# Designs tried in a protein design run: peptides against a protein of PDB entry 3QIS. Part 230

Target 1, 334 residues: chain A of PDB entry 3QIS
Amino acid sequence: PSLELSRREFVFENVKFRQLQKEKFQISNNGQVPCHFSFIPKLNDSQYCKPWLRAEPFEGYLEPNETVDISLDVYVSKDSVTILNSGEDKIEDILVLHLDRGKDYFLTISGNYLPSCFGTSLEALCRMKRPIREVPVTKLIDLEEDSFLEKEKSLLQMVPLDEGASERPLQVPKEIWLLVDHLFKYACHQEDLFQTPGMQEELQQIIDCLDTSIPETIPGSNHSVAEALLIFLEALPEPVICYELYQRCLDSAYDPRICRQVISQLPRCHRNVFRYLMAFLRELLKFSEYNSVNANMIATLFTSLLLRPPPNLMARQTPSDRQRAIQFLLGFLL

## One batch from the design tools (peptide; made by RFdiffusion4, then SolubleMPNN)

Design b2_p22_7_s4 (from b2_p22_7, 13 letters changed)
Fold by OpenDDE base, seed 5:
Structure b2_p22_7_s4 (fold): chain B 334 residues (1-334), chain A 22 residues (1-22)
Amino acid sequence: as target 1 above (334 residues)
Amino acid sequence: DENYFKEFSEELAKEIEKLRAE
């Protein structure tokens, strides 16, 4: 069997978080026999492509003289954003299009990723005084490494932050403040807040705005700004309540005193963000007659974002664990 | 406690307004 490919090199310029890009090519059976094609893993890989890439279709049959269009889709989700922000991964891959009883065809994928404040750690963002797109990639790496070390020191109750020679970190990331301040000013009376989805175009504008500027006002509807806050919290590499405290939150869920003690053990930035968000959500609950927001809805929504199970426990999460997690958060909303 | 959100948000605003001026 033999295939002809219309293209073998693909460039994805300016790849952004949650922005789908597509490139298409054709494969044609120029042989005299039917052929089966599939994208196959390279020798050292478990998957045929990186998590941010997909081929559609990824396999199929071609009759003699048949042609199929293949779409290469690049999409950076929450699962790839952190690794791309750090530069640990890049918009570079090689796809192996295998032909059964035939040869391999190599496709080269290249491009560039534009970093996002979405998927960046709270610690790094507290140190980040400029929009992420203004920060040199080398400085982003240093900020992430320093952030990891400070998180560990804070969890270990070691040395107070040396208030000395380095620029004092923000108490809360500017991006969180921008989102929350906007919602507090403009969305407290918004009907169905956090229940109505935002518009995808507005979400992209909000992400781009936060990545490139420190705006006076966030663009888009209140629903889009509200959803952007949810997306931001979901994309955090470490949830607002650190994984190390997850089980203790569940164990304390019915003791409000112990719950507050558990939160006091969070790293400074995580603790500040948690307290700030809980204070904001309590303010929204005062406007429940206008915004249709209630404590059970908010607790159910934000629990999955703020109090995520560690990756090793995700497959074992019981309905009881979920109810305890909700109850933990309710103790800060009521 | 009732004013905590507003007071803390106003503190953060002053920090971020400085960053806009740089």
Scores: peptide ipSAE 0.686, ipTM 0.965, DockQ to the pose 0.893
Fold by OpenDDE base, seed 1:
Structure b2_p22_7_s4 (fold): chain B 334 residues (1-334), chain A 22 residues (1-22)
Amino acid sequence: as target 1 above (334 residues)
Amino acid sequence: DENYFKEFSEELAKEIEKLRAE
């Protein structure tokens, strides 16, 4: 069997978080026999591609002289955003298109990723006084490394950061403040806030706006700004409640005093973000007659974002654990 | 407390307004 490929080199320029890019190519059976094609893993790989890449279809049959279009889809989700922001991974891959009883065809994927404040740590964002797109990638790496070390120090030592006024981290990431300030100013009376989805185009504009500027006003509907906050919290490499405290939150869920003590042990930035968000959400609850927001809905929604199980426990989360996690947040909303 | 959210958000606003002017 033999295939002809219309293209073998693909360049995905300016790949962004949650922005789908598609490149298409054709494969044609120029042989005289039916053939089966499939994308196969390289030696020692478990998957035929990196998590941010997909081929569609990834397998199929071609009759003689048949042609099929294959889409190469590049999409950076929350699962790939952090490693791309750090430069640990890159928009580079090699796909192996295997022809059954035939030869392999190699496809080269290349491109560049544009860093996002989405998927960046709270610690790094508190240190980041400029939009992430203005920060050199090398400096982003340094900020993540330094922020990790400061987080560990903050967990081990309740030492006040006696940092000089010029190097003082923000108490909360500017991106979180921008989102929350907008919602507080414009969305308190928004019907179905956090219940109505945002528009995908507006979400992309919000992300791009936060990545490239410090806007006075966030673009898009209140629903899109609200969803952008949810996406931001979901994309955090470590949730607002650090993984180390997850079990203690569950164990304390019915003791409001212990819950507050657990939160007091968060790293400074995480603790500030948590308190700020809980204060904001309590303000939204005062407008429940207008925005249809209630404590149970908010607790249920934000629990999965703020209080994620550690990756090693994710598969073991029980309905009881989820209920305890919700109860933990309810103690800060009521 | 309403005062806490508002006061803290206003503090953050002043910090971010400085960054916007840089």
Scores: peptide ipSAE 0.671, ipTM 0.963, DockQ to the pose 0.872
Fold by OpenDDE base, seed 3:
Structure b2_p22_7_s4 (fold): chain B 334 residues (1-334), chain A 22 residues (1-22)
Amino acid sequence: as target 1 above (334 residues)
Amino acid sequence: DENYFKEFSEELAKEIEKLRAE
């Protein structure tokens, strides 16, 4: 069997978080026999492509003189955004199109990724005084490395950070402040806040706005701004409550004094973000008659975002663990 | 407690307004 491919090289320019890009090509069976095709893993890979890439269809059967269109879809989710922001991964791949009892055909995928404040650590964002798209990639890597080292030091040593005045981190990421300040000013009376989904186009505009500027006002509806906050919290490489404290949060869930002590052990930026978000959510609860927001709904929604199980425990989360996690957050909302 | 959110948000606002002026 043999195939003809209309194209073998694909370039995905300016790939962004949550923005789907598609490239198409045709494969044709110019042989005299039917053939089965599939995308196969390379020798050392478990998957036929990187997590941000998909082929559709990824397998199929072609009769003699049959032609099929294949779509190559590039989509950066929360699962790929962090490794692309750090430059650990890139918009580069090689796909192997295998023909049963035939040849392998190689497809080259290339392109560039545009970094996002979504999927960047809270520590790095507290040091980032400019929009992420204005920060050189080299400096972004240095900020992430330094942020990791500072987090580790802050967990090990109750030593106050030396107040070297010029490089003082923000107490909270500017992106979190921008989202929360907007919601506090404009969304306290918004009916069904955090219950109505935003618009995908508005979400993309909000992401692009936060990545490229320090806006006076965030574009889009209150629902889109609220969903952007949820997406931001979900995309964090480490949740607002660090993985190291997850079990202690569950164990303390019914003791409000111990809960406050656990939160006091968070890294400074994580602790500030947690306190800021809980204070904001308590303000929203005062407007429950207008916004339909209640403590149980908010605790249930934000628990999955703020208090994620460590990757090694993800498969073991019980309904009891989820209820304890919700109870932990309720102690900060009531 | 009510004052904490407003006071902290106003402190953050002053820091961020400086970043807009740079």
Scores: peptide ipSAE 0.675, ipTM 0.964, DockQ to the pose 0.881
Fold by OpenDDE base, seed 4:
Structure b2_p22_7_s4 (fold): chain B 334 residues (1-334), chain A 22 residues (1-22)
Amino acid sequence: as target 1 above (334 residues)
Amino acid sequence: DENYFKEFSEELAKEIEKLRAE
């Protein structure tokens, strides 16, 4: 069996968080026998492609003289955004299109990624005084390394933040403040806030706005700004409540005094963000007659974002653990 | 508690307004 491919080189320019890009090519069976094709892992890989790439279809049959269109889809999710922001991964891959009882065909994927404040650590964002697209990638790496060291020092209660000549970190990331300040000013009376989805085009505009500027106003509807806050919290490489404290939050869920002590052990930036968000959500609850928001809905929604199980425990989360996690958050909303 | 959000948000506003002026 043999295939003809219309294209073998694909370039994905200006890849962004949550922005789907597609490139298409054709494969044709120019042989005299039916053939089965599949994308196969390279030697030492578990998957045929990187997590931000997919082929559709990834396998199939071709009759003699049959042609099929294959879509190569590039999509940076929350699962790929952090490693692309740090430059640990890049928009480069090689796909192996295998033909049963035939030869392999190699496809080259290349391109560039544009960094996002989404999927960047709270620590790095507190140090980031400019929009992320203005920050050189080398400086982003330095900010993440320095922020990791500050997080560890804060967790260990070791050294007071040395009031050294380093620019004082923000108490909360500017991106979180921009979203929350907008919602507080313009969305407190918004009916069905956090219940109505945003528009995908508006979400992309909000992400691009936060990545490229320090806007006076966030573009889009209140629903899109509210969803952008949820997406931001979901995309954090570490949740607002650090993974190390997850079990202690569940164990303390029915003792409000212990809950406050657990939160006091968060790194400074995480603790500030948690307190700021809880204070904001309590303000929103005062407008429940207008925005249809109640404490149980908010606790249920934000618990999955703020108090995520560690990756090793995700598969074991019981309904009881979810209820304890919700109860933990309710103790800060009531 | 009620004033905490407003006071803290106003403090953050002053820090971010400085960043816009740079």
Scores: peptide ipSAE 0.669, ipTM 0.963, DockQ to the pose 0.895

Design b2_p22_8_s1 (from b2_p22_8, 10 letters changed)
Fold by OpenDDE base, seed 4:
Structure b2_p22_8_s1 (fold): chain B 334 residues (1-334), chain A 22 residues (1-22)
Amino acid sequence: as target 1 above (334 residues)
Amino acid sequence: SEEEEEFQRMREEMRKEIEELR
């Protein structure tokens, strides 16, 4: 069997977080026998492609003289954004289109990724005083390395933050402040806030706005700004409550004094973000008659974002653990 | 509450810091 491919080289320019790009090509069976095609892993890979890439269809049958369109979809989710932001991964791949009892056909994927403040660590963002698209990639790497070292020092309770000649970090990321300040100003009376989804186009505009500027006003509806905050919190490489404190939060969930002590052990930026968010949410709850927001709804929604189980425990989360996690957040909302 | 006062303080401090970045 043999295939003809209409194209073998694909370039995905200016790939962004949550922005789908598609390229299409045709495969044709110019043989006289039916053939089965599939995308196969390379010798050292578990998957036929990187996590941000998909082929559709990834397998199929072609009759003689049949042609099929294959879509190559590039989509950077929360699962790939952090690795692409750091430059550890890139928009480059090689796909192997295998023909059963036939030849392998190689497809070259290339392109560039545009960094996002979404999927960047809280520590790095507190040090980042410019929009991420203005920051050289080399400086982003340095900011992540420095942020990791400061987090470790903070957790070890070792060194008072040596207020050395490095520019003082922000108390919270400017991006979080901008989102929350917008919601506080304009969304406290918004009916069904955090219950109505945002518009995908507005979400992309909000992300692009935060990645490229320090806006006076965030574009889009209050629902889109609210969802952008949820997406931001979900995309964090480490949740606002660090994975190491997860179990202690569950164990303390019914003792408000112990809960506050656990939060006091968070790294400075994580602790500040947690306090800032909880205080905003308490303010939002004062307007419950207008926005239909209640403490149980908010605790349920934000628990999955702020208090994520460590990856090794995700598969073992019990209904009791989820209830304890909700109860932990309720102690900061009431 | 002390936590509400902390919120308003942090909000106002961060506003000033962000205005200096614009």
Scores: peptide ipSAE 0.596, ipTM 0.953, DockQ to the pose 0.888
Fold by OpenDDE base, seed 3:
Structure b2_p22_8_s1 (fold): chain B 334 residues (1-334), chain A 22 residues (1-22)
Amino acid sequence: as target 1 above (334 residues)
Amino acid sequence: SEEEEEFQRMREEMRKEIEELR
């Protein structure tokens, strides 16, 4: 069997977080026999493509002289954003289109990724005094490395940081401050806040705004700004409550004093973000008559974002663990 | 509360820091 491909090289320019891009090509059976095609993993790969790439269809049958359109979809989710922001991964792949009893056809995927403050660590964002799109990629790598080292030192309770030559980090990321300050100013009376979805176009505008500027006001509806905050927290490589403290939060869930002690052990930026978010959420709860927000709803929603199980425990989270996690957060909302 | 005062301090400190970055 043999195939003819209309194109073999694909370039995805200016790939952004949560922005779908599509490229299409045709495959034609120019042989005299039916053929089965499939995208197959390369040697040593578990998947036929990187997590941000998809072929549709990824397999199929072609009769003689049949032609099929294949879509190559590039979508950077929360699961791929961090590795692309760090430059650990890139918009580059090779797809192997396999033909049963035939030859392999190689497709080259290339492009560029535009970094986002979404999926960037809290530590890096606290050091990032400019919009991420103004920061050179080399400096982003350095900021992530420095942030990892500072987090590790903070967790180890090692020597007070020499207050020396490094630029003082922000108390919280400017991006999360802007989102929360907007919601605090404008959304406290918003009916169904955190319950009504935002608009996808407005979410993209908010992301682009935070990635490219330090706006005076966040664009979009209060619902879109609220959802952008949820997306931001969900996309964090390390949750606001660090994985290392997850079990201690569960164990302390019914002791408010121990809960506060656990939070005090967070890295400075994580602790500040946690306190800032909890204070904002307590303020929203004062306006429950207007916004329909209650402590149980907020605790349930934010617990999954702020207090995530470590990746090795994710598949093992019990209903009891989830209830303890909610109870832990409730102790800061009430 | 002390937590509310800390929040207002952080909010105002960050506001000043952000205004210096604009």
Scores: peptide ipSAE 0.595, ipTM 0.953, DockQ to the pose 0.909
Fold by OpenDDE base, seed 1:
Structure b2_p22_8_s1 (fold): chain B 334 residues (1-334), chain A 22 residues (1-22)
Amino acid sequence: as target 1 above (334 residues)
Amino acid sequence: SEEEEEFQRMREEMRKEIEELR
């Protein structure tokens, strides 16, 4: 069997968080026999491609002189955004198109990723006084390393903040503040807030706006701004409630005094974000007659975002654990 | 409430900090 490929090199320029890019190519059976094709893993890989890449179709049959279009889809989700922001991963891959009883055909994927404030740590964002697209990649790496060290110091209550000449971190990320301040100003009376989905085009505009500027006003509907806040919280590499405190939150869920003590042990930026969000959500609940928002809905929605199980416990989360996690947040909304 | 005052305080402190960044 033999294939002809219309293209073997693909360049994905300016790849962004949650922005789908597609490149298409054709494969043709120029042989005399039917052939089966499939994308196969390289020798040391479990998958035929990186998590941000997909081929469609990834396998199929071709009759003699048949041609099929294959789509290469590049999509950076929450699962790939952090490692792409840090430059640990890049928009580079090699696909192996295998032909049964035939040859391997290599496809080269390349491109560039544009960093996002989405998927960046709260600690790094508190230090980031400029939009992320204005920050050199080398400085992003340094900010992530410094942020990890400051998180660890804060957790250990090693509180000689030696007031070294580093600019004072923001109390909360400017991006979170902008989203929440917009919602507080314009969305408190918005019917079905956090219940109606945003528009995908508006979400992309909001992300691009926060990545490139410090806007006076966030573009898009209140629903899109609300969903952008949810996406932001979901994309955090470390949730607002750090993984180290997850079990303690569940264990304390019915004791409001212990719940407050657990939150007091969060790193400063995480604690500030948590308090700021809970305070905003309590304000939003005052307008429940207008926005149809209630404490149970909010607690249920935000629990999965703010109080994520550690990766090692994700597969073991019981309905009881979920109810305790909801109860923990309810103690800050009521 | 003390919590509402904390929200307005954080909101206003951060507004000033962000205005200085623009």
Scores: peptide ipSAE 0.594, ipTM 0.952, DockQ to the pose 0.890
Fold by OpenDDE base, seed 2:
Parts: sequence; C-alpha cells; structure tokens
Structure b2_p22_8_s1 (fold): chain B 334 residues (1-334), chain A 22 residues (1-22)
Amino acid sequence: as target 1 above (334 residues)
Amino acid sequence: SEEEEEFQRMREEMRKEIEELR
C-alpha cells in the first residue's frame, strides 16, 4: 500500500490559550490495494502527539483512489498552558502516520506560543507589574524561579527579605484585581451571576485584554467576566489554597477557628487572593435578591477551583472529602 | 466585618498601584 499526502509541514503561528487552530491536509490512496492508516506513537512516547495537538480522524480505511481530509487541531487547555507559558514545552511535534504493511509518513508540526496570565502562578503574577505579553521570556523564567523560592520561604515562616520598595510584589495579581473590581462595580445586581455562561468570543477578548494591557474596563458581559474569573482560577498551576494545606482544610472544615489558622499559613499572595475573593463573594451574597447568588451555590462552585486535591490524591477524592471542602469555604461566606 | 474592611483597603491600595503602572 502507498499514500500521497497533500502536505507534510504545518506551522501554527501565534497559538494562544483556549484558541483552537486547525490545519487540514489530504491523504490519498494512490496504490492498487485498500489500506488502513493510523497515527502511531514514536519509540519513547505513550501518545501519537503532545497533549495540545490532535488529528481528526486519527485512523481510518481507504479504498484505492479514495481521499480523506485530516484536521490537525491545536488547542491549549489548562493541562498544557503552564508548561507552554514557562517554555518547558513548545509548539513543536513530529507525527508518524503509519500505513499497515506499508511506509511511515512523517509530519512536522511547528509554531510559536504566546504566553498567558492564565496558567501562570500567583507568585509570578504578583511580581509581574506589566502585561505578560510585554515581559521577555527570559524574565518569565526568572519570575517563576523567584516565585518558587518565595513560596518555600513563606511556608517555612522565614522573614521576608526586605527587598527594595520598587521590587515589592503586588498584594494580589493585577489580573485578579481587574476581574474582581469589574464584577464588584458592575455585576453585584446581575441576575444569575456565575450561573449563566459567558460568550466564547467575549472570553477570548477578556483573556487577550488581560495578557496585553492593564484596562480601565474589561470588555464583554458580566457573565463573560465572571466566567473568565472561574477559568483563571481553574487554570492556576497551583490552586489559591496550596496543595500542602489541602488535607488540613478538610480536617478543620467544621472548626471556624482552625480554618482561619490554616488560611493564615498560606503564602502571602495566596492568602491575599483568598481573602480578597472571599470578601468579594460575601459582598455578592448581600445582593442575593437581585443576582440569585447563594452561599451553597458559591461554595460548591468555588470549592473545585480554590481547594483542589494534590495530583497524587485527585483520583481518590471521596464524596466526604468534597463535602468537607465545601464546608470549609462556607465558613468564609457566612 | 474586619475581612470586608480588609477587602476595601486592598481594593483601594491596588487601585493606586495599578494607576502607577498605566
């Protein structure tokens, strides 16, 4: 069997978080026999492609002189955004299109990724006084390394270095402040806030706005701005409540005094974000007659975002653990 | 509440810091 491919080199320019890009090519059976094709893993890989790439269809059957269109889809989710932001991974791959009893055909994937404040650590964002697209990639690496060291010092209760006033981290990421301040100004009376989905086009505009500028006003509906805050919290490499405190939050969930003590042990930026967000959510609850927001709905929604199990425990989360996690957050909303 | 006063304080402090960054 043999195939003819219309293209073998693919370039994905300006790949962004949550923005789907597609490139198409044709494969044709130019042989005299039917053939089965499939994308196969390379020798050391478990998957035929990186997590941000897919082929559709990834396998199929072709009669003689039959042609099929294959879509190569590039999509950066929360699962790939952090490693692409750091430059640990890149928009580069090699796909192996295998023909049963035939040849291997190699496809080259290349391109560039544009960093996002989504999927960046809270520590790095507190140090980042410019939009992420204005920050040199080398400086992003330095900010992540410095942020890791600051987190470790904070957990060890080491005295903060008296860094000069010019290098002082922000109390919270400017991106979180902008989202929350917009919602506080414009969305407190918004019916079905956090219950109605945003528009996908508006979400992309909000992400691009936060990645490229320090806006006075965030574009889009209140629903899109609210969903952008949820997406931001979901995309964090480490949740607002650090993984190291997860079990202590569950163990303290019915003791409000111990809950406050656990939160006091968070790194400064995480603690500030937690307090700022909980205080904003309490303000929304005062307007429940207008926005239909209640403490149980908010606690249920934000628990999965703020208090995630460590990756090694994620598969073992019990219904009891989820109930304790919700109860922990309820103690800050009531 | 003390936490609501902390919110309004942080909101106003961050507003000033962000205005200096523009």
Scores: peptide ipSAE 0.601, ipTM 0.953, DockQ to the pose 0.877

